Peptides against a protein of PDB entry 3T6J. Designs and how they scored, part 27

Target 1, 375 residues: chain A of PDB entry 3T6J
Amino acid sequence: PIVESYIGFIESYRDPFGSRGEFEGFVAVVNKAMSAKFERLVASAEQLLKELPWPPTFEKDKFLTPDFTSLDVLTFAGSGIPAGINIPNYDDLRQTEGFKNVSLGNVLAVAYATQREKLTFLEEDDKDLYILWKGPSFDVQVGLHELLGHGSGKLFVQDEKGAFNFDQETVINPETGEQIQSWYRSGETWDSKFSTIASSYEECRAESVGLYLCLHPQVLEIFGFEGADAEDVIYVNWLNMVRAGLLALEFYTPEAFNWRQAHMQARFVILRVLLEAGEGLVTITPTTGSDGRPDARVRLDRSKIRSVGKPALERFLRRLQVLKSTGDVAGGRALYEGYATVTDAPPECFLTLRDTVLLRKESRKLIVQPNTRLE
Target 2, 372 residues: chain A of PDB entry 3T6J as posed
Amino acid sequence: PIVESYIGFIESYRDPFGSRGEFEGFVAVVNKAMSAKFERLVASAEQLLKELPWPPTFEKDKFLTPDFTSLDVLTFAGSGIPAGINIPNYDDLRQTEGFKNVSLGNVLAVAYREKLTFLEEDDKDLYILWKGPSFDVQVGLHALLGHGSGKLFVQDEKGAFNFDQETVINPETGEQIQSWYRSGETWDSKFSTIASSYEECRAESVGLYLCLHPQVLEIFGFEGADAEDVIYVNWLNMVRAGLLALEFYTPEAFNWRQAHMQARFVILRVLLEAGEGLVTITPTTGSDGRPDARVRLDRSKIRSVGKPALERFLRRLQVLKSTGDVAGGRALYEGYATVTDAPPECFLTLRDTVLLRKESRKLIVQPNTRLE

## One batch from the design tools (peptide; aimed at target 1 P82 A83 R267)

Design b2_p14_3_s1 (made by RFdiffusion4, then SolubleMPNN; from b2_p14_3, 6 letters changed)
Fold by OpenDDE base, seed 1:
Structure b2_p14_3_s1 (fold): chain B 375 residues (1-375), chain A 14 residues (1-14)
Amino acid sequence: as target 1 above (375 residues)
Amino acid sequence: ELLPPVPLSSSFPP
């Protein structure tokens, strides 16, 4: 087997300032079959980037082809196991050595290994589809999230010498219709400017890219899905996201008005965006469980994903990117914190729903190193 | 300028 590993101070999620890395390491084996799908995605990446809802002027000037591999993790040492990784996170190394995307395939498999009777917050008629397609839909989402999410868009920068990486006279902000009025100055970074919302904001952008591009037939074809299967994968991917947005409430601390997990906050934001779209696209209904205690159901109208969901997500995603590119912290914070706010206002009553989510919370799964053998 | 990509958390709903 092909073995991959990494070790070192890599991720900074546990640093409130997003600067200090925690020590992490893994050993993994390449999943050749799934890696082949990701390689096909890489081969189409440059074209798919053009499908994103912002002008080319807001996209990378030059496409850099990354590596993409699906990995089955043998061992992982760290505070948490990601579903996907884009490394290195260091700009200097990325510029000189490039970068690699990885999907931790067997980690995803553990994540979706849920018994039907324990699957919460879904309609009964959705459970079988969800169980069947959650894995495949995760593969699609992770691939898009890492490669075309984190791998998309550019920052408008003025360097120390005063030169711009964009044409100030011709580049137009698609949201305002005006010339670009803000940018990153020398020494300013995404994290330094957007600070407390930077990580979650970026994850939200990447997740949104996944949902948006998974609607593209070419993407589903790359992953080997056609016809009804492709539509089911799309449906389950979107359904999983809106469900995740509800489950995200577990990671909100009302007393501190604080989110404890950047990705889950991002998923809640997406849920809010799709709820705002209205027209029956997403419905969260409080119910009573068989035990007589509070429960809830999330419903996603499949027929409205493209007609209602896609346009809503398109507008939101474009706005995320434009605000990111222009370094508009005030606008970005207003937008993101607005959607990330958790109140008990009707009709959603999210704080009440949070109590339901906590009540129905499943025990944390323990991931254990697998046995390996040669066949 | 490109932003450093970050990993997707495995914190998905079961």
Scores: peptide ipSAE 0.029, ipTM 0.670, DockQ to the pose 0.120
OpenDDE base, seeds 2, 3, 4, 5: peptide ipSAE 0.023, 0.027, 0.028, 0.026; ipTM 0.645, 0.662, 0.675, 0.656; seeds 2, 3, 4, 5 fail the geometry check

Design b2_p14_3_s2 (made by RFdiffusion4, then SolubleMPNN; from b2_p14_3, 7 letters changed)
Fold by OpenDDE base, seed 1:
Structure b2_p14_3_s2 (fold): chain B 375 residues (1-375), chain A 14 residues (1-14)
Amino acid sequence: as target 1 above (375 residues)
Amino acid sequence: ELLPPVPLSDSFPP
């Protein structure tokens, strides 16, 4: 088997300022079959980037082809195990050596190995489909998230010599119809400008890219899904996201008005976007469980994903990108914090729903090193 | 300018 590993100060999620890395390491084995799918995705990446809802002028001038590998983790040492990673996180190394996308396939399998009777917040009719397609759909989502999410979009920059990486006279902001009025100055970065919302905002953009592009037939074909299977994968991927948005409330601290997990905040934002789209696309219904205590159900109307969901997500995703590209912190913060706000306002009553989420929370799953053998 | 890619983390929902 092909073995991959890394070790060092890699991720900075535990640093409130997102600067200091925590010590982390893993040993993993390459999943050749799944890696082949990701390689096909990489081969189509340049074309798929053109499907994203922003003008080419807001996309990177040159596509840098990364490696993409699916890994089965044998050992992981760190504060948390991600579903996917893009490394290195250091700009200097990425510029000189490139970067690699990794999907931690068996981590996802463990994470969603939930018994049907314990699966919360879904309609009974959706549970079997969800269980069947959660893994495959997440493989699609992770691939798109890492490769075409984090791997997409251009930052408008004026360098120290005053030169722009875009044509000021011809590039038009698709949201305003005007010329570009803001950009990153020399020394300014995404994190330095967007600060407290940068990580979650970027994760939200990447997750949105996943949902948006998973609707593309070519993507499903790359992952080996056709016909009804492809549609089920799409449905479960979107269903998982809206469910995740509800589950995300666990990671909100009302007393501090803050989020403790960037990805979950992002998923809540997406839920809010899709709820705002209306037209019966997403419905969250408070219920009473068999134990007589509060429960809830999330419903996603499959027939409205393309007609209602996609346009809503398209508009939102475009706004995210435009604000990011132009370094419009005020606009970006207003947009993102607006959707990230958690209140108890009707009809959703999110703070009340949070109580329900906490009530139905299961104990933290333990990931243990798998058994290995030669075949 | 390239943005630093970040990993996808999951909360391991029930």
Scores: peptide ipSAE 0.024, ipTM 0.661, DockQ to the pose 0.075
OpenDDE base, seeds 2, 3, 4, 5: peptide ipSAE 0.022, 0.025, 0.027, 0.021; ipTM 0.643, 0.661, 0.669, 0.637; seeds 3, 4 fail the geometry check

Design b2_p14_3_s3 (made by RFdiffusion4, then SolubleMPNN; from b2_p14_3, 7 letters changed)
Fold by OpenDDE base, seed 4:
Structure b2_p14_3_s3 (fold): chain B 375 residues (1-375), chain A 14 residues (1-14)
Amino acid sequence: as target 1 above (375 residues)
Amino acid sequence: ELREPVPLSDSFLP
């Protein structure tokens, strides 16, 4: 078997300021069969990057072919086990060594194991599709999230010598129509500038890339889906995201106006964006469960994903990238925190929905380290 | 150029 491992102070999710890494490590075995799909995705990455809703000037100048591997984790030491990883996180290492994407395949397999009777907040008809396509849609989303999400976009930088990595005279901000007016100075990083929102903001961007690009026909073809299956995978991927946005409320602490999980905050933001799009795209309906207690149902109109959802996400994703690229912390914070705000304002009444989410919360699955053998 | 890769969490699980 091909064994991969990493160890060190890697992820900064637990740092409120997004700077200090938590000690983490894993040992994993390469799943060659599953890696093949991601290899095909890598082969198409350069072309797919062009489909993202920002000018090439806001994309990396030179495409660097990354490694993408599906891993079966044997041991993982850390505060949480991700479904996917894009590493390294250090700028110097990224520049000198490149980056790698991994999908934690057996972690995703755990996500597969959903009991229908315990599946909350979905319509009964959607539950069957959700159960059927959750796994495949996760593969798609993780692949896009890591490779084309985290692996996309350019930061405008002025180095210590005063040189810019972009042409100040010709590069135009697509949102303003003006020349670039802000950038990262020497010593400034994404995390150092955007601090408290950096992790969640980046996750939101990556998740949005996943949703956006999964609509591209080539993506589903790469993963081996076509026709009605492809459409169902798309639908379930989007449905999962909007459901996750509702579930995200568990990780919000109203008393502190604080989010405790960066990815879930990101998913809530996406939910807000899609709700704002209106036109019946997403509907959250409070209901009463069989126990007589509050419940809720999330409905996504699949017929409006492309007509309503995609344009909304396009605009939002473009703004995320432009603000990130230009180091516009004020604008970025205003945008992101605006969507990340949780109130009890109608029609959604998110704080009330949060109570429902907490009420319907099931015990979190425990991920147990596996054994492996050759047969 | 600066890139900030981070992982996807397992928070899709209920």
Scores: peptide ipSAE 0.029, ipTM 0.692, DockQ to the pose 0.082; fails the geometry check
OpenDDE base, seeds 1, 2, 3, 5: peptide ipSAE 0.028, 0.025, 0.027, 0.027; ipTM 0.696, 0.665, 0.677, 0.663; seeds 1, 2, 3, 5 fail the geometry check

Design b2_p14_3_s4 (made by RFdiffusion4, then SolubleMPNN; from b2_p14_3, 7 letters changed)
Fold by OpenDDE base, seed 5:
Structure b2_p14_3_s4 (fold): chain B 375 residues (1-375), chain A 14 residues (1-14)
Amino acid sequence: as target 1 above (375 residues)
Amino acid sequence: ELREPIPLSSSFLP
């Protein structure tokens, strides 16, 4: 088997300012079959990047083909095991040496190992479909998230010599119709500028890219889905995201007005965006469980994903990218924190829903290190 | 060479 590993100060999710890395490491084995799918995705990446909802001027000038591999983790040391990784996180290394995307396949398997009777917040009619397609949809989402999410978008930069990596006279901000008015200066980074929202904001952008691009037929074809299966994968992927947005409330601390998990905050933001779209796309209904205690159901109207969901996500995703590219921290913070705010305002009553989420919280799954033997 | 800031890397599942 092909063995891969990494070790060092890599991820900064535990730093509220997104700058200080946590020491972590893993040892994993390459899953060749799934890696082949990701290789096909990489082969199509340059084309798919053109489908993202921002002008080419806001995309990277040159596409650097990354590696993408599916890994089965044997050992992982860290505060949390991700489903996907884009490494390295050091800007200088990414620029000079490139980057690698990985999907932690067996971590995904743990995540989607759900018993039907324990599956919360879904309509009964959706449960079987959700169970069937959660795994495959995760593969699609993680692939898009890492490769085309984190791997997309241009940052406008003025270097130490005063040169710009964009044409100030011709590049137009698609949101304002005006010339570019802000950018990153020498020494400024994404984390240094966006600070407390940087991690969650970027995860939100990456997740949104996944949802948006999974609607593209070529993506589904790459992963081996066609016809009704492809549509089901799309539906379950979107359904999973809106459900995750509800589940995310577990990671909000009302007393401190803060989020404890960047990805879950991101998913809540996406839920808010899709709820705002209205037109019956997403509905969260408080219910009463069989135990007589509060429960809830999330409903996603499949028929409105493309007509209502996609346009809403398109607009939101474009705004995220434009604000990111231009280094507009004030605008970015206003946008993101607005959607990340948790109140008890009707009709959603999110703080009340949070109580329901906590009440229905599933037991934490135990991840056990696998044993390998030579035969 | 122009250095561009690059975003965060990991995906966690609920």
Scores: peptide ipSAE 0.027, ipTM 0.634, DockQ to the pose 0.074
OpenDDE base, seeds 1, 2, 3, 4: peptide ipSAE 0.027, 0.028, 0.029, 0.032; ipTM 0.636, 0.684, 0.641, 0.685; seeds 1, 2, 3, 4 fail the geometry check

Design b2_p14_4 (made by RFdiffusion4)
Pose (drawn by RFdiffusion4):
Structure b2_p14_4 (pose): chain A 372 residues (1-112, 116-375), chain P 14 residues (1-14)
Amino acid sequence: as target 2 above (372 residues)
Amino acid sequence: SPTSTELEISAGDF
């Protein structure tokens, strides 16, 4: 459509429980030139789902070209203006017929060297160069194969299923599936507090995982003297974000105030656990004399260590999502999402520095439409 | 009159 639109109580992020949605609406025009660069990603999108750490039976049944667009926003009502979105928010529809992927083009043009804190003098160079371009990649993957992948196991009214039970097996356990989503049950209705952050974490993680693929970069025109940087800046940005996320964590209530930032911190912790000097947090000192920190990500170890930690992570996340296992899901997540002062990082002590170097986000003014 | 909204945190930020 020339004009793309949508509205309702949709994103569930701000419900302390995680079910009730917050009202919003948007009207934006579809840009053509930048869209083809996405429709390409859609065309070859089919194969990639099978590159995911879980078997094809643990994935949605068919596939689709649901849609991927680039929208110049006219009116976005509500609290915020996301860079990209995958909707409608009803999972059943996501697997039965389809969904849509939205990359808002003109919001980007808005959001783009001393404020590059927690990096090094190198780094921020590659950051300034490859941030913008890589942003499209991460978004595309986050939207398309982030939430585009995965399958829900639901018990329909009768004792039957939406799948064949005897032929499905859990790779982590080896048994046959003992858990699932029953009638009326949904992602938010079960995982609740964690559902948003957990799902987002999975999407981002698939983002990095497939951002390691030559083909996707060929779609975005990255290879050779190019294919490096973008991937690096992407991962580096992920780990840095994992650091900045401490600001949005409330230690007193032992509570996270956001899904994305928490998810990013979780991915950071998983990478730190992979160890092998791949990632480091150093309690440095800024030129201003105050405290500070430098995030160190060894790029040569990306495929040899980090990737395994990823696909093992995604495999677990997805496995627990399909069977709808809350116990495992939480135990696997809230454990990773835990914030403490234990070394050799001391995140409780780091959080202060994160708050000192903290940033306040900018405001986006919007145009109106007068009727003549 | 024009309105303003804070930029939401999304994928690829920071």

Design b2_p14_4_s1 (made by RFdiffusion4, then SolubleMPNN; from b2_p14_4, 8 letters changed)
Fold by OpenDDE base, seed 4:
Structure b2_p14_4_s1 (fold): chain B 375 residues (1-375), chain A 14 residues (1-14)
Amino acid sequence: as target 1 above (375 residues)
Amino acid sequence: MDTVVPLAISPGDV
């Protein structure tokens, strides 16, 4: 078997300033069959990057072909087990030297084992479809999130010699219509500038890329989905995201006004963006469960994903990228914290919904490290 | 360190 491993101070999720890496490591075996799907995605990456909702001037000047591998994890040492990884965790290095993507395939498989009777917050009519397509849709989401999410976009930089990696006279900020007014100086990084919001903001960008690009027929074709199956995968991927945004409330601490998980905060932000889009795209309805206790239902109008959801996500995703590229921390913080704010304001009453989420919380799954043998 | 945050399967993803 092909064995891969990594070890070091890698992820900064547990640093409130997003700067200090936690010591992490894994040992995994390459899954060749699953890796082949991601290799096809890599082969289309340069073309798919052009579909992202920002000008080419905000994308990397030169595409560097990354590796993408599916891994079956044997051991994982860290505070959280990811479904996918993009490394290195330095935007400048990814821009100049390239990057590697991995999908933790057997970790994903654990998430697929959802019992219908325990599936919360979905309409009955969506449950069977959700169970059927959650796994496949999540494979699509992980692939896009890592390769085209984390692997996309350009940071505007002024080097130590005062040279810019962009034309100051011709590059226009698509949000303001003006020339670029801010950038990264030598020694400034994404994490050093955006600090407390850096991790969650980047996850939100990557998740948004996944939702946005999964609408592209070529993406679904790469993963082997066509016709009605492709549409169902799209629907379930978006439905999973809006449901995750509701579930995210578990990870909010009202007393401290803080989030305890960066990805769940990102998913809540996306939910807020899609709710703001209105037009009946997303509806969260408080209900009473069969046990007589509070419950809720999330509805996503499939017919409005492209007409309402895509444009809303496009605008939001472009703003995320522009603010990231220009190093506009003030603008980025204002945008992101605005959507990440949890209040009890109508119509959603998110603090009340949080009580419902906590009431319906399932027991934490224990992920046990597997054994392997030579045959 | 500039972090590329992996898609964590949070316990809430279920």
Scores: peptide ipSAE 0.039, ipTM 0.671, DockQ to the pose 0.127; fails the geometry check
OpenDDE base, seeds 1, 2, 3, 5: peptide ipSAE 0.035, 0.036, 0.037, 0.037; ipTM 0.668, 0.667, 0.671, 0.671; seeds 1, 2, 3, 5 fail the geometry check

Design b2_p14_4_s2 (made by RFdiffusion4, then SolubleMPNN; from b2_p14_4, 8 letters changed)
Fold by OpenDDE base, seed 5:
Structure b2_p14_4_s2 (fold): chain B 375 residues (1-375), chain A 14 residues (1-14)
Amino acid sequence: as target 1 above (375 residues)
Amino acid sequence: ADTVVPLAISPGDV
């Protein structure tokens, strides 16, 4: 078998300022069959990057072909095991030196093992579809999230010599219609500027890229989905995201006004964006469970994903990227924290919904090291 | 300080 490993101070999720890496390590075996799908995605990456909702001037000047491998994890040492990884975590290095993507395939498989009767917050008619397509849709989401999410976008930089990596006279901010007014100066990084919101903001951008690009037929074809199956994969991917946005409330601490998990905060933000889009795209309905206690249902109107959801996500995702590229921390914080705010304001009453989420919380699954043998 | 941005999707969420 082909064995991969990494070890070091890698992920900064546990740093309140998003800068200091936590010590982490894994040993894994390459899944050749699934890796082949990701290699096809890599082969299409330059083309797919053009489908993202920002001008080419806000995309990296030169595409650096990354590695993308599916891995079956044998052991993982850290505070949390991811489903996918994009490294290095330095935006400047990803733009200049390239990056590597991995999907932790057997971690994904564990996440899919939910019993139907325990599946919360979905309509009964969606449960079977969700169970069937959660795995495949998540493979798509992880691939897009890592490769085209984290692997996309340009930071506007002025170097130590005063030179810009963009033409100040010709590059136009698509949100303002004006020339670029802000950028990263020498020594400034994504994490140093955006600090407390950097991790969750970037995860939100990457998740949004996944949702946005999963609508593209070429992406679905790469993963082997066509026709009705492709549409079901899209639907379940979006449904999973809006459900995750509700589940995210578990990771909010009202007393401290803070989030304890960056990806969950990101998913809540996306939920808020899609709720704001209105037009019946997403509906969260408080209900009463069979036990007589509070429950809730999330509904996503499949027919409105492209007509309502995509445009809303497009606008939001473009704003995220423009603010990131220009180093506009004030604008970025205002946008992101606005959507990340959890109140009990109607109609959603998110703090009340949080109580429901906590009431319906399942025990966290334990991921256990597998046994291996030579055959 | 080595700034490391987390670039991983959590399986528990999806």
Scores: peptide ipSAE 0.045, ipTM 0.700, DockQ to the pose 0.139; fails the geometry check
OpenDDE base, seeds 1, 2, 3, 4: peptide ipSAE 0.034, 0.036, 0.037, 0.037; ipTM 0.675, 0.679, 0.679, 0.680; seeds 1, 2, 3, 4 fail the geometry check

Design b2_p14_4_s3 (made by RFdiffusion4, then SolubleMPNN; from b2_p14_4, 7 letters changed)
Fold by OpenDDE base, seed 3:
Structure b2_p14_4_s3 (fold): chain B 375 residues (1-375), chain A 14 residues (1-14)
Amino acid sequence: as target 1 above (375 residues)
Amino acid sequence: SDTVVPLSISTGDV
């Protein structure tokens, strides 16, 4: 078997300022069959990057072909086990040297093991479809999230010599129609500028890229889905995201106005964006469970994904990227914190929904380190 | 929670 490992101070999610890495390590075995799907995605990455909703001037000047591998984890040491990883975590290095992507395939497989009777917040008609396609749809989402989410976008930089990596006279901000008015100076980074929102904001961008690009037929074809199956994978991917946005409320602390998990905050933000789109795209309905206690249902109108959802996500995702590229912390914070705010305002009453989410909380799954043998 | 959190990029200062 091909063995991969990594160890060191890598992810900064536990640092409130996004600067200090947590010490992490894993040992994994390459899944060759699943890696082949990601290799096909890599082969299409340069073309798919052009489908993202920002001008080429806001994308990397040169595409650098990354590695993408599916891994079966033998051991993972850290505060949490990811579904995927994109490294290095330095935007400058990603722009100039490239990056590596991994999908932790057996971690995903564990996450897919949901009993129908315990599946919360879905309509009965969606449960069987969700169980069937959760795994495959999440493989698509992880691939897009890592490769084309984290692997996309340009930071506008002025170097120590005063040179710009963009043409100040010709590059136009698509949101304002004006020339670029802000950028990263020497020594400024994404994390240093955006600080407390940097990790969650970037996760939100990457998740949004996944939802946006999963609508592209070529993406589904790469993963082996066609016709009705492809449409079901799309539906379940979007359904999983809006459900995750509701589940995210578990990780909000009302007393501190704080989010305890960057990815869950990101998913809540996406839910808010899709709710704001209106037109019956997403509906959260408080209900009463069979036990007589509060419950809820999330509905996603499949017929509205392309007509309502895609345009809303396109506008939002473009704004995220433009604010990131220009280092506009004030604009970025205003946008992101606006959608990340949790109140009890009608019609959603998110604080009340949080109580329902906590009431319906499932027992934490235990991930146990496996033993492996050559047979 | 059963929610798998994808680990993604940290853009640290070099």
Scores: peptide ipSAE 0.048, ipTM 0.625, DockQ to the pose 0.066; fails the geometry check
OpenDDE base, seeds 1, 2, 4, 5: peptide ipSAE 0.045, 0.040, 0.043, 0.047; ipTM 0.613, 0.621, 0.678, 0.610; seeds 1, 2, 4, 5 fail the geometry check

Design b2_p14_4_s4 (made by RFdiffusion4, then SolubleMPNN; from b2_p14_4, 7 letters changed)
Fold by OpenDDE base, seed 5:
Structure b2_p14_4_s4 (fold): chain B 375 residues (1-375), chain A 14 residues (1-14)
Amino acid sequence: as target 1 above (375 residues)
Amino acid sequence: EPTVVPLAISPGDV
């Protein structure tokens, strides 16, 4: 088997300022079959980047072909095991030197082992479909999230010599219709500028890219889905995201007004965006469980994904990218913290829903190191 | 110290 490993100070999720890496490492085996799918995605990446909802001037000047490999993890040392990784974690390096993507395939498989009777917050009619397509849809989401999410977008930079990596006279901000008025100066990075929101904001951008691009037929074809199966994968991917946005409330601490998990905060933000879109796209209904205690149901109208969901996500995702590219921390913080705010305001009453989420919380799964043998 | 931006999808979504 082909063995991959990495070790070092890599991920900064545990740093409140998103700057200091946590020491982690893994040993994994290459899954050749799944890697082949990601190789096809890489082959289409340059074309798919053009489908993102920002002008080419806000995309990387040169496409640098990354590596993308699916890995079955044997050992992981760290505070949390991811489902996918994009490295290096420096936007400037990703733009100039390239990057590597990995999908931790067997980590994804563990999460799929939810029993139907324990599956929370879904309508009964969606449960079987969700169980069937959760795995495949998540493979799509991870691939898009890493490669085209984290792997996309340009930072506008003025270097130490005063030179810009963009034409100040011709590049127009698509949100304002004006010339670019802010950028990263020498020594400024994504993390240094956006600080406390940097990690979650970037995860939100990457997740949004996944949802947005999973609607593209070419993406589904790359993963081997066509016709009704492709539509079901799309539906379940979006359904999983809105459900995750509700589940995310577990990771909010009301007393401290803070989030304890960047990805979950990101998913809550996406939920808020899709709820704001209205028109019956997403509905969260408080219910009473069979035990007589509070419960809830998330409903996603499949017929509204393209007509309501996509445009809402497009606008939001473009704003995220424009604010990121221009280094507009004030605008970015206002936008992101606005959607990340958890209150008990009607109609959603998110703090009340949080109590329901906590009440219905599943026991944390233990990920156990597998045994391997030579045959 | 180098600033590291974490770019990983959490398994909590599964």
Scores: peptide ipSAE 0.047, ipTM 0.707, DockQ to the pose 0.133; fails the geometry check
OpenDDE base, seeds 1, 2, 3, 4: peptide ipSAE 0.039, 0.037, 0.040, 0.040; ipTM 0.691, 0.686, 0.696, 0.698; seeds 1, 2, 3, 4 fail the geometry check

